# Ledger of designs, part 179: peptides against a protein of PDB entry 6D0Y

Target 1, 225 residues: chain A of PDB entry 6D0Y
Amino acid sequence: ETEDHLESLICKVGEKSACSLESNLEGLAGVLEADLPNYKSKILRLLCTVARLLPEKLTIYTTLVGLLNARNYNFGGEFVEAMIRQLKESLKANNYNEAVYLVRFLSDLVNCHVIAAPSMVAMFENFVSVTQEEDVPQVRRDWYVYAFLSSLPWVGKELYEKKDAEMDRIFANTESYLKRRQKTHVPMLQVWTADKPHPQEEYLDCLWAQIQKLKKDRWQERHIL

## One batch from the design tools (peptide; made by RFdiffusion4, then SolubleMPNN)

Design b2_p26_4_s4 (from b2_p26_4, 14 letters changed)
Fold by OpenDDE base, seed 1:
Structure b2_p26_4_s4 (fold): chain B 225 residues (1-225), chain A 26 residues (1-26)
Amino acid sequence: as target 1 above (225 residues)
Amino acid sequence: SSAEEFVKKKLEEWAEEEKRREEAEE
């Protein structure tokens, strides 16, 4: 298969097909696995690219990577490393929107058994630890808290199931920070339709409240019918 | 969505496999 063909297959996965998404993902995983010996670097680059550029297909690509990783190939690890490098680059470039998305993507990779729960917990510990750094702008502290909290819808359940004590510590530290930080009045778009309208609160406070509710609801998302 | 259901199912299967592996290593 030509390199262009692989790109097409990777980009088009999840699109309308005569076959089920399951079948397409399994098929693609098989094709990619077979081509890894010859095109590993290219496939890695392609997957990293589509993962970054196609946020609407987040779960598709995390699943695909999970399938590849399950085939006893170190591909998953290499992919994660590439994504972490990209995260660092995004942060360095002040691309905070991309960075937060990458954190969410990595979070979902925990569900796909590509990233171990303890590793993700450690990452979040590192994020929240930024709140304790001296001589750091609040915006930096806020972003890391935001990145943590905003990723919990994707991974909070798994992390609390496996590392509840550690997560509670992170939550306590987060809460402590939120209480002591200077509040800015930026409205946040509510991701979750709560039965009760949230009062206009600072965006991190609002997010915190939403996450607390989600935690209370055992991380079950209510799909708006 | 059908996609979400598939992902959920696969994740559940993997979770079960991982659990079995962890139990076997204990």
Scores: peptide ipSAE 0.016, ipTM 0.421, DockQ to the pose 0.033
Fold by OpenDDE base, seed 4:
Structure b2_p26_4_s4 (fold): chain B 225 residues (1-225), chain A 26 residues (1-26)
Amino acid sequence: as target 1 above (225 residues)
Amino acid sequence: SSAEEFVKKKLEEWAEEEKRREEAEE
């Protein structure tokens, strides 16, 4: 049936073919667009499922959603709403690994012109604001900071290009929190080089330093985070 | 927890704002 065919197409996109990935994505977007009038809900559900369950295809599916959003302007909003619901459910279930992935996915949707930069800034403001709440455990505060910082490789460039002042405020608040939080010693595997000794550092402080370096490098990823 | 409720509320507000933005851009 047509529904099964759509599922197959969506799940298999990005696999080796005679055509380029870009061509395949454009083709699939066209097929899905044509079927939206009849299968919108199914397509949305399928995309949400593969987006969540196939993290190795993150950029493929964000791009696909971006293409669909360009063709059907309301589609991206509905998809984002669904993904936010998933994020809320993940947070409710304390599935922080899934949650952070979803935040990264949403972050990359900014690059695909599905989510507006101001909206993503607002989301990150919401995350960082958790650090200011007195009734929030530090472990949760730390996670929201982690979710924010770990998503910046995907979206930091875009956000600073469009909302530099707001991002600077978020960074200032983050830095302030990192300075005042309780730090714990965590054993880390370190690569010791004669020329560049890297002392053991707390994971959030380490991530912060990496993000600051990334920012200084104009958000060009030269190192594996 | 109060923290979870806070986050959920903020995310809902954000989602609603995003929806309104999308509608306004059409």
Scores: peptide ipSAE 0.020, ipTM 0.507, DockQ to the pose 0.016; fails the geometry check
Fold by OpenDDE base, seed 3:
Structure b2_p26_4_s4 (fold): chain B 225 residues (1-225), chain A 26 residues (1-26)
Amino acid sequence: as target 1 above (225 residues)
Amino acid sequence: SSAEEFVKKKLEEWAEEEKRREEAEE
């Protein structure tokens, strides 16, 4: 298959078809596997690109990578390496939005059996350890906590099932940091929702409360009706 | 697995690089 054809196949996965998404993903994984000997570098680059540019298809591409990893064990490692490099580049460029998305993507790769739960726990331990660093801007500390907390909807269940004690330690450290950090008085733009003036809580405190609730609910997402 | 070890190693390298960056800003 031509490089252009592979690009088209990868970009179009998940679109409406006569077949199930699962069938399409398995089919695509088979095609890509067959082409790996000739186009490995191209396929890696394409997958990395679509993973970054199409956040709405996060679970589709993590699943695809999971399928490829199951067929070719070396592929998963190389892909993760590429994503980590991209994460480093994003952080270096102060592209925090891309960086946090990449952390979420990596988090979901745990569910797809590409990244081991202990490895993800170690990553989050490293993130939260930044809160203990001296002479760094609070914004940096806050971002790593945000990256951790905002990724838990994708991986929290799996990590608590396998590494509950370690996760509890990370949570304790996070809670401790949130208590001691300086809170910016965001002028209460009272978003008057009709019935209850919710004071705009500081974004990290709000996120923390949401994650605590999610944890309490055993990581079951309540559909906000 | 070899892949898991590879991922772990890369994550560790990432953490070390971040630490070095912080030290350089100081």
Scores: peptide ipSAE 0.027, ipTM 0.609, DockQ to the pose 0.013; fails the geometry check
Fold by OpenDDE base, seed 2:
Structure b2_p26_4_s4 (fold): chain B 225 residues (1-225), chain A 26 residues (1-26)
Amino acid sequence: as target 1 above (225 residues)
Amino acid sequence: SSAEEFVKKKLEEWAEEEKRREEAEE
């Protein structure tokens, strides 16, 4: 297939079709796999681009990468490396909205068996360790906690299944930080669940409460966070 | 949502602070 055709296929995956999404993804994975010998770099770049620019298709592209990784182990690694580089670049460029999304994307790649659970745990350990940095703005500390917590809906189950002790440590550190940080309570910031309304809290406190509930519910998401 | 807007604002604040830090380190 031509490069242009590959781009079209990658961009259009997940659109309404007579076939199931799973079938379409398998088909696309097969096509991409066959073309990797000739168009590896192009395919890699395309996937990185759509992964970054189409957040609404997060699970589609993570699944696709997972399928490709199962067929070509090297490709998955290279893709992850590219995404990590992009994360670093986003942070450097102060594009924190993109950065947090990339963390979520990487988190879901754990579910797709592209990233090992220990590696993701290590990343989150690094994030939460920022809360221990001295002489830095609290907003920096808050962001890394936010990035961690907001990614758990995508990976918390897997990480606790494989690295429960390490995750508990991260949670303890997070909780400790949240208790000691300066809180800016905004009455407009409240999170409601179907079964239990949360009190009005600061946004991180609200998120923490939601994640605690999610954890208690064995990471079965009932509502979109 | 108001929450999303608030989060966005906080991220912007973080970005500004980090930018200042980076500029100071250069």
Scores: peptide ipSAE 0.017, ipTM 0.399, DockQ to the pose 0.011; fails the geometry check

Design b2_p26_5_s1 (from b2_p26_5, 12 letters changed)
Fold by OpenDDE base, seed 5:
Structure b2_p26_5_s1 (fold): chain B 225 residues (1-225), chain A 26 residues (1-26)
Amino acid sequence: as target 1 above (225 residues)
Amino acid sequence: SSKLEEARRYIEKYFKELEEIEEEEE
């Protein structure tokens, strides 16, 4: 069945092939585009599922969505809406690991021309604004800062190129928060870092230092966060 | 696995055919 075939293609894209990954992605985008009239909802669901469940293929699927969005302008928007809904659900369920991954995924969609830079900046402004709320637990405030900072390796260059003034404001607010917050160990955030790089440093302070260095290096990726 | 390899070959063939079709349409 055509539907089963599409699922197989989506799940297996990026596997070892005689063709280039770029060629395979372009081909798959073409196939999916052709089938959108009949299977739009299913394709959206499949892409959302694999995007969440196959983090090792993050760039593959963001690229695929980018290609589809270029072919069908409405598709990218609907996909993003679905991912935002999933992000909200993850946050409500206190699934911070899934949530931060989704933020990274959305961040990379900016590079794929699916999400506009101003929209991502607005999202990060909203995240950092949580640090100003007194009725929110610090662990949650810390998570929003973490979600912002940990996404910058994927999108920081693009955002500073287009919205440098706004980004500087967000950075200033972040720095202010980090200076005034109580330093605590947050185990849930360590899942996304290497086990051994800085065992004696507070995680957010360490991450902040790494991002500052990355910014200084003009967002040239030299290390894995 | 043999099934995985078979699936890979099938996908490769499919994408090759798609490329040929796309080139003809351009």
Scores: peptide ipSAE 0.013, ipTM 0.328, DockQ to the pose 0.047; fails the geometry check
Fold by OpenDDE base, seed 4:
Structure b2_p26_5_s1 (fold): chain B 225 residues (1-225), chain A 26 residues (1-26)
Amino acid sequence: as target 1 above (225 residues)
Amino acid sequence: SSKLEEARRYIEKYFKELEEIEEEEE
């Protein structure tokens, strides 16, 4: 297939079809896998691009990457590396909304068996450990907590199933931080801008409460966070 | 794990740099 055709297929996956989404994803994964010898770099770039630019299709593309990873394990690793590079670029560009989205994307890749649960736990441990560091601005601490908590809807179930003790420690540390941090009154309806790496104080407390409820409900989603 | 740690390092690095820039602008 031509590069243009592959681009079209990747971009349009998940749209209305006579076949199920699962079938389409499997089919696309097969097509892409077959074309990897010729278009690996292009496919990788395309997937990274659409993954970043089409957040509404997060689970579609994580699933697709998971399927590709199952067929070609090296591809999954390269994709993760590319996403990390993109995370770096997002941070460099002060696009913190994209950065947190990428963390969520990586989190969902755990469900797709692209990233191991212990690795994700380690990442979150590192994130939350920032809250214990001295001479770190609260805004930065808050961002790490936000990045962690906001990703749990995608990966919390898997992580608690496999690393419950470690996750409990992370939660305890998070709770401790949230209790002791300075709180400022910010309107709940205010949107966190991409240019600022600080979540709203009240939003973090609200998010924490929602995540606690989600945890209590054994990570069964009742509402979209 | 190494890749995720690398991501964290990037985050830390840029936040540190951002802080330094903000301090210089004050």
Scores: peptide ipSAE 0.021, ipTM 0.402, DockQ to the pose 0.013
Fold by OpenDDE base, seed 3:
Structure b2_p26_5_s1 (fold): chain B 225 residues (1-225), chain A 26 residues (1-26)
Amino acid sequence: as target 1 above (225 residues)
Amino acid sequence: SSKLEEARRYIEKYFKELEEIEEEEE
């Protein structure tokens, strides 16, 4: 059945092939576009699912969505809406690992011309504004800062090229918060580090230093995984 | 270059070409 075939193609994209990844993505986008009139909802659901479940293929699926959006503008919007809904649900459920991944995914969609740079800047402004909220746990404030900083490797270049003044403001607010926050051990932060349980203080400060270096290097990554 | 980097370059090229076409029609 055509539906099962599409699922297989979507799941297997990016695997070793005789063809280039670029060719495979373009081909898949063409196939999906042709079937959108009949299977739009299914394709959307499949893409949302694989995007969430296969974080190692983040760039592959953002690229695919970008290609589809270029061909069918409405699809990109609907996909973004679905991902934002999922982000909200993850936050409500305190699933911070999924939430931060979704923020990174959305960030990379800016590079794929699916999300406008100003919209992403607004999102990050909202995140950093949480640091100014009263009577909220520090872990909440720390997470939003983490979500912002950890997403910059994907989108920092684009945002600074288009919204440098706004980004500088966000950075200033972030720096201010990092200087004044309490450096207490929070077990939840250990979940954010894959390899070693790092103290909360060391992790955010380390991340901040890395992002500052990346910014100084004009967002050029030496090694793109 | 990583496969991911190649994919990104492809996308950038694709959108650049689209922009050029749109500018020629205007």
Scores: peptide ipSAE 0.013, ipTM 0.373, DockQ to the pose 0.023
Fold by OpenDDE base, seed 1:
Structure b2_p26_5_s1 (fold): chain B 225 residues (1-225), chain A 26 residues (1-26)
Amino acid sequence: as target 1 above (225 residues)
Amino acid sequence: SSKLEEARRYIEKYFKELEEIEEEEE
């Protein structure tokens, strides 16, 4: 069945092949584009599923979506909307690991020309604005800051190239929050990441320092954060 | 561009709804 075949192709992309990854992605994009008139909903669901469940293939699937968006602009928009719905669902279910991954995925979609830089800036503005809410637990404020900062390795360069003034404002607000927050919630942040915080520095402070260094280095990474 | 604008509006709506939920849970 054609539908089953599409599922197999989408799931197996990036595996060992006689062809280059680039060739395989272009080929798959062509196949999917041709089948969109008949199987758009199925393809959309499949891509959302594998994007969510296969984090090791993040850049593969963001690239694939980028290629599809270039071929069919309407599909790209629908995919982004579906991913945002999934992000909402993950947050409702308190699945913070999935939620932060989805934010990173969306961030990389900016590099693939699927999401506009202003849209991503607006998302991060909303994230950091949570820190200004009075009746919200600090653990929730911390998560939004974490989601923002941990996504910058994927999209910081592009956002500062396009929206430097707005990004500076977000950074200033983030810095202000980090200075005034309590640091007793470190164990709670560990729920959102498998990474162990440095024993001599609070996790978010450490992440902030790393991001500042990355920014200073013009977003040229020497190692993955 | 139109789809990106729609996506932007959807994102903004999502965050507004999230804010409302947070207020209700408090």
Scores: peptide ipSAE 0.028, ipTM 0.426, DockQ to the pose 0.015

Design b2_p26_5_s2 (from b2_p26_5, 12 letters changed)
Fold by OpenDDE base, seed 4:
Structure b2_p26_5_s2 (fold): chain B 225 residues (1-225), chain A 26 residues (1-26)
Amino acid sequence: as target 1 above (225 residues)
Amino acid sequence: SSKLEEARKYIEKREKELEEIEEEEE
């Protein structure tokens, strides 16, 4: 059936082909756009699913969504809304690995012109603002900082180019929090799991240092991505 | 990564192309 065919196309994009990736993405975008009138909901669900399940294809699917959004269709907005819902669900289910990945995915959507830079800045402002809430456990506060910092390799350059003052404020608030938070000594070799949202003290401090260096290096990703 | 940068460049290029097509159709 048509739906199964669409699923196959979406899942297999980026695999070995006689054509370039760009050509395949363009072709797929065209196919999906043509079918949106009939299968919008299905296509949205499929893209959300593969975006979540195939992290190795992050750039492929962000680009694909970008292509669809660029075709004067409000598909990007609907997709983002769906992804945000998934993010909320992941957080509710304590699936922090998926949650942070979704934040990174959303971050890269800024580069694909699906999400406006100011909107992403606002999202990060909201994340870091959690650190100021007394009723929120530190484990969650730490995660929001981690999610913010770990996403900057994907979008930090774009955000600072457009919203440098706001980003500096976020950084200042982050730094302030990192200085005042309770320290937790856990081995650095501990692997993140879905039920372990709390970054180790050393890891979070190391990440902060890495991001500071990345910022200083004008967000050149050569050493991180 | 280099792949991320390539993807960014591609999407920007394609967006411009689409805008040009739309302008021509008006």
Scores: peptide ipSAE 0.140, ipTM 0.669, DockQ to the pose 0.025; fails the geometry check
Fold by OpenDDE base, seed 2:
Structure b2_p26_5_s2 (fold): chain B 225 residues (1-225), chain A 26 residues (1-26)
Amino acid sequence: as target 1 above (225 residues)
Amino acid sequence: SSKLEEARKYIEKREKELEEIEEEEE
């Protein structure tokens, strides 16, 4: 396979086909695995790019990475490292929409057995710990809470099954922060955009309520996923 | 979602199959 052909295959996976998605994913995983010795870096970069730019294919690419990781454990780790680097870059660039999506993507990788549940819990602990930092603007603190909460539809069930006590602590800290933070009254009708890195007060409170309901419903997704 | 659950099941199934193949090749 040529590099250009690999790019095409990776970009087009999950599109309408005569074959099942599973068959296509298996086929692609086989092709990529065979080419890893020669094009590992290229494949990693391609997967990172499509993962980042095609949010509609989140589960497709997380599954693909999961398959590759099952075949080559080192690949999964390297991919995660690359995604984390991208997350840091997105945050530095104030691209909060991309950043939150990357957190969701990483969250779903837990379901694909690429990231261990404890590692994801640790990440969320780090996010929520920012709320305790006084030298950090509230806009940044709010975003970390948003990133955490907005990722739970993807991974909340798995994390509570394996790390319920730790998750409860994170929830408690989150609740405490939401109660004590300075409320900025921004109209609910205003859409939170990338240029406004902080969730609106009403949106964050609404999200919290939604997540609480989801938790009470044993993480059964009805309207989010 | 159903899609996520299907993906999870597929990965788990495939992982088991791969493990079995590796064990047979050793």
Scores: peptide ipSAE 0.032, ipTM 0.577, DockQ to the pose 0.025
Fold by OpenDDE base, seed 5:
Formats: C-alpha cells, sequence, structure tokens
Structure b2_p26_5_s2 (fold): chain B 225 residues (1-225), chain A 26 residues (1-26)
C-alpha cells in the first residue's frame, strides 16, 4: 500500500493543485526521504521511469531529485547511475529520442546540484570526442553533437561559469567538425528513428547558430522556456 | 529558461536553509 501510494504521489506531482509547485515538491521530497530507508530501490525505479516517460515534467523531477539529494542523502548519485544505465540502454536500442532527452535531463541535474559541472563537461567532452573517431559513422557522430548542443540550453550557463576553458575547447572541436562533415539533405519531417538517427543537415547547422547566439547572449534566453 | 532558473534558485535556497539548520543543530 505504501509503495502504491508513493507511485501515485510521484506520478501526480506537478499537476494542478491548490498549493504551489515548490510546496508540493518539498512535501513530496519529505515523504520520499522518510521512506527511502525502506523503499529506496522502488523510489529510484519510479523516479527513473517517470523521468523517462514524462519529458514535459523534466524540471519537476530534476528539482525533486535535487531536493532529495540536498537532504543529506546520497540519493542523487544512485539516481544518476540509474539514468546513465538507462541512457546506455536507449542507445543500444537505437532509441535516440529517449537518449537525447536523458542527456538533457542529466544536464539539468547540474543546475539542481546533483551532478557536478566537471562531470557534465567530461561527458560532453566524451560526446564530442566521438567526432574524431574515423570508424564511427557520421550519423552517430552527428547525433553526439546534436545531443551536446541540444543540452546546452539547460546547462550551458553553469558550465561556462565554472569550466569556460574546457567548454571553449569543446566548442572549437564542435565547430571544426561541423565545417568538415559531409552535408546531407534530410527532409524536415524526418523523425529520429533507428533507420535514420541523423539530424538534418540544416537543422544541425541551425542549432549550432542558435547555440552560438545563446552563448553570445551569455546564455540568457529571450524566450521563456 | 525561466522555469529552469526558478527551479535552480529554489534548490539553492533549500540547500542553504538545510545547511543553516545543520549548523544550528551542531
Amino acid sequence: as target 1 above (225 residues)
Amino acid sequence: SSKLEEARKYIEKREKELEEIEEEEE
């Protein structure tokens, strides 16, 4: 009964309520914290599941994990490990949509003080380093660049504040790759599928331009996200 | 971005509050 109750609470957080979202998150964090000694594994699995299946609630669940981690509990680390495992599984299954979302989710966990900035930088370094591997198909290389760039709206500011030199290096490598890669026209309606996990040529270039602009604007978005 | 920033600020605030509570309890 308690497990079912926790599942319901986790799934429903962020829904319309008389209380503020912050209050609800705080309350839920308290409840979960109290039950972690008994249901840690279950809670971890539930959070991973809802995080993966409810992308519209990204900031809700990253915040929740952040709150749990802040309560003198090493929950955040275990959660991240689980999410990384899921990321690997998604990549193995050629589920690139889920994979990129998971990268974004992990990126936002930096803002929630669950993942250290240097660790995220290292991850992005690893992503961009794939572009230098000759035995890797361009479609895969393009995806890693896409995953990196697509995550910067969530974490770029924090990473540049703490690791500007390393980030500049990653950007330089990214730019170099984008200039030298083969350009392939892909229809705009093309969905990330196992058959064509290839970012559109124009889209990747467009994304790069957008990120460059965002960087120039000191990671201040003019539009509400 | 606004939502993300708000979330971040909230977390930071809570962390600070928790630290203060811990310091007071010591």
Scores: peptide ipSAE 0.028, ipTM 0.541, DockQ to the pose 0.024; fails the geometry check
Fold by OpenDDE base, seed 1:
Structure b2_p26_5_s2 (fold): chain B 225 residues (1-225), chain A 26 residues (1-26)
Amino acid sequence: as target 1 above (225 residues)
Amino acid sequence: SSKLEEARKYIEKREKELEEIEEEEE
């Protein structure tokens, strides 16, 4: 059936082909666009699923969503809403690895013109504001800081170009929190899992230092992202 | 980083093309 075919196309995009990735994305976007009137809900669900389950194809699917959104079908907004719902569900289920990936995915959607920079800044403001809530366990506060910092390689440049003052405030608040938070000794080699959502003290400090350096280097990455 | 930049450029290009088409259809 057509629905099964769409699933196959969405899942296989970016795999070995005689055509370029751009050509394949354009073709797939065209197919999906044509079928949106009839299968919008299904396509939304499929894209949300593959976006969540295939982190290696992050750029592919953000680009695809960007292409679909560019057609003025309000698809991007609905997709973002679905992803935010999924983020909330992941957090509720203590799936912190999925949650942080979703934040990174949303961050890259800013680059794809699906999410406005001010909206992403507001999201990060909300994340960092959790650090000021005393009733929230430090493990949660640390995660929000981690989610913010770990997403900046994808979107930091864009956000500072458009909202530098707001970003500086967020950075100041982050720095303040990192200085005042309780220090716990956790082995650096521990993997952050759902069962161990608390980022290591050294890891957060290291990440902070890395992001500061990245900021100083005007968000220029040496490695291929 | 390079892939992200390429993706951004691709989207921007496509958006411009779509805008032009929409303007022509109006």
Scores: peptide ipSAE 0.039, ipTM 0.560, DockQ to the pose 0.025; fails the geometry check

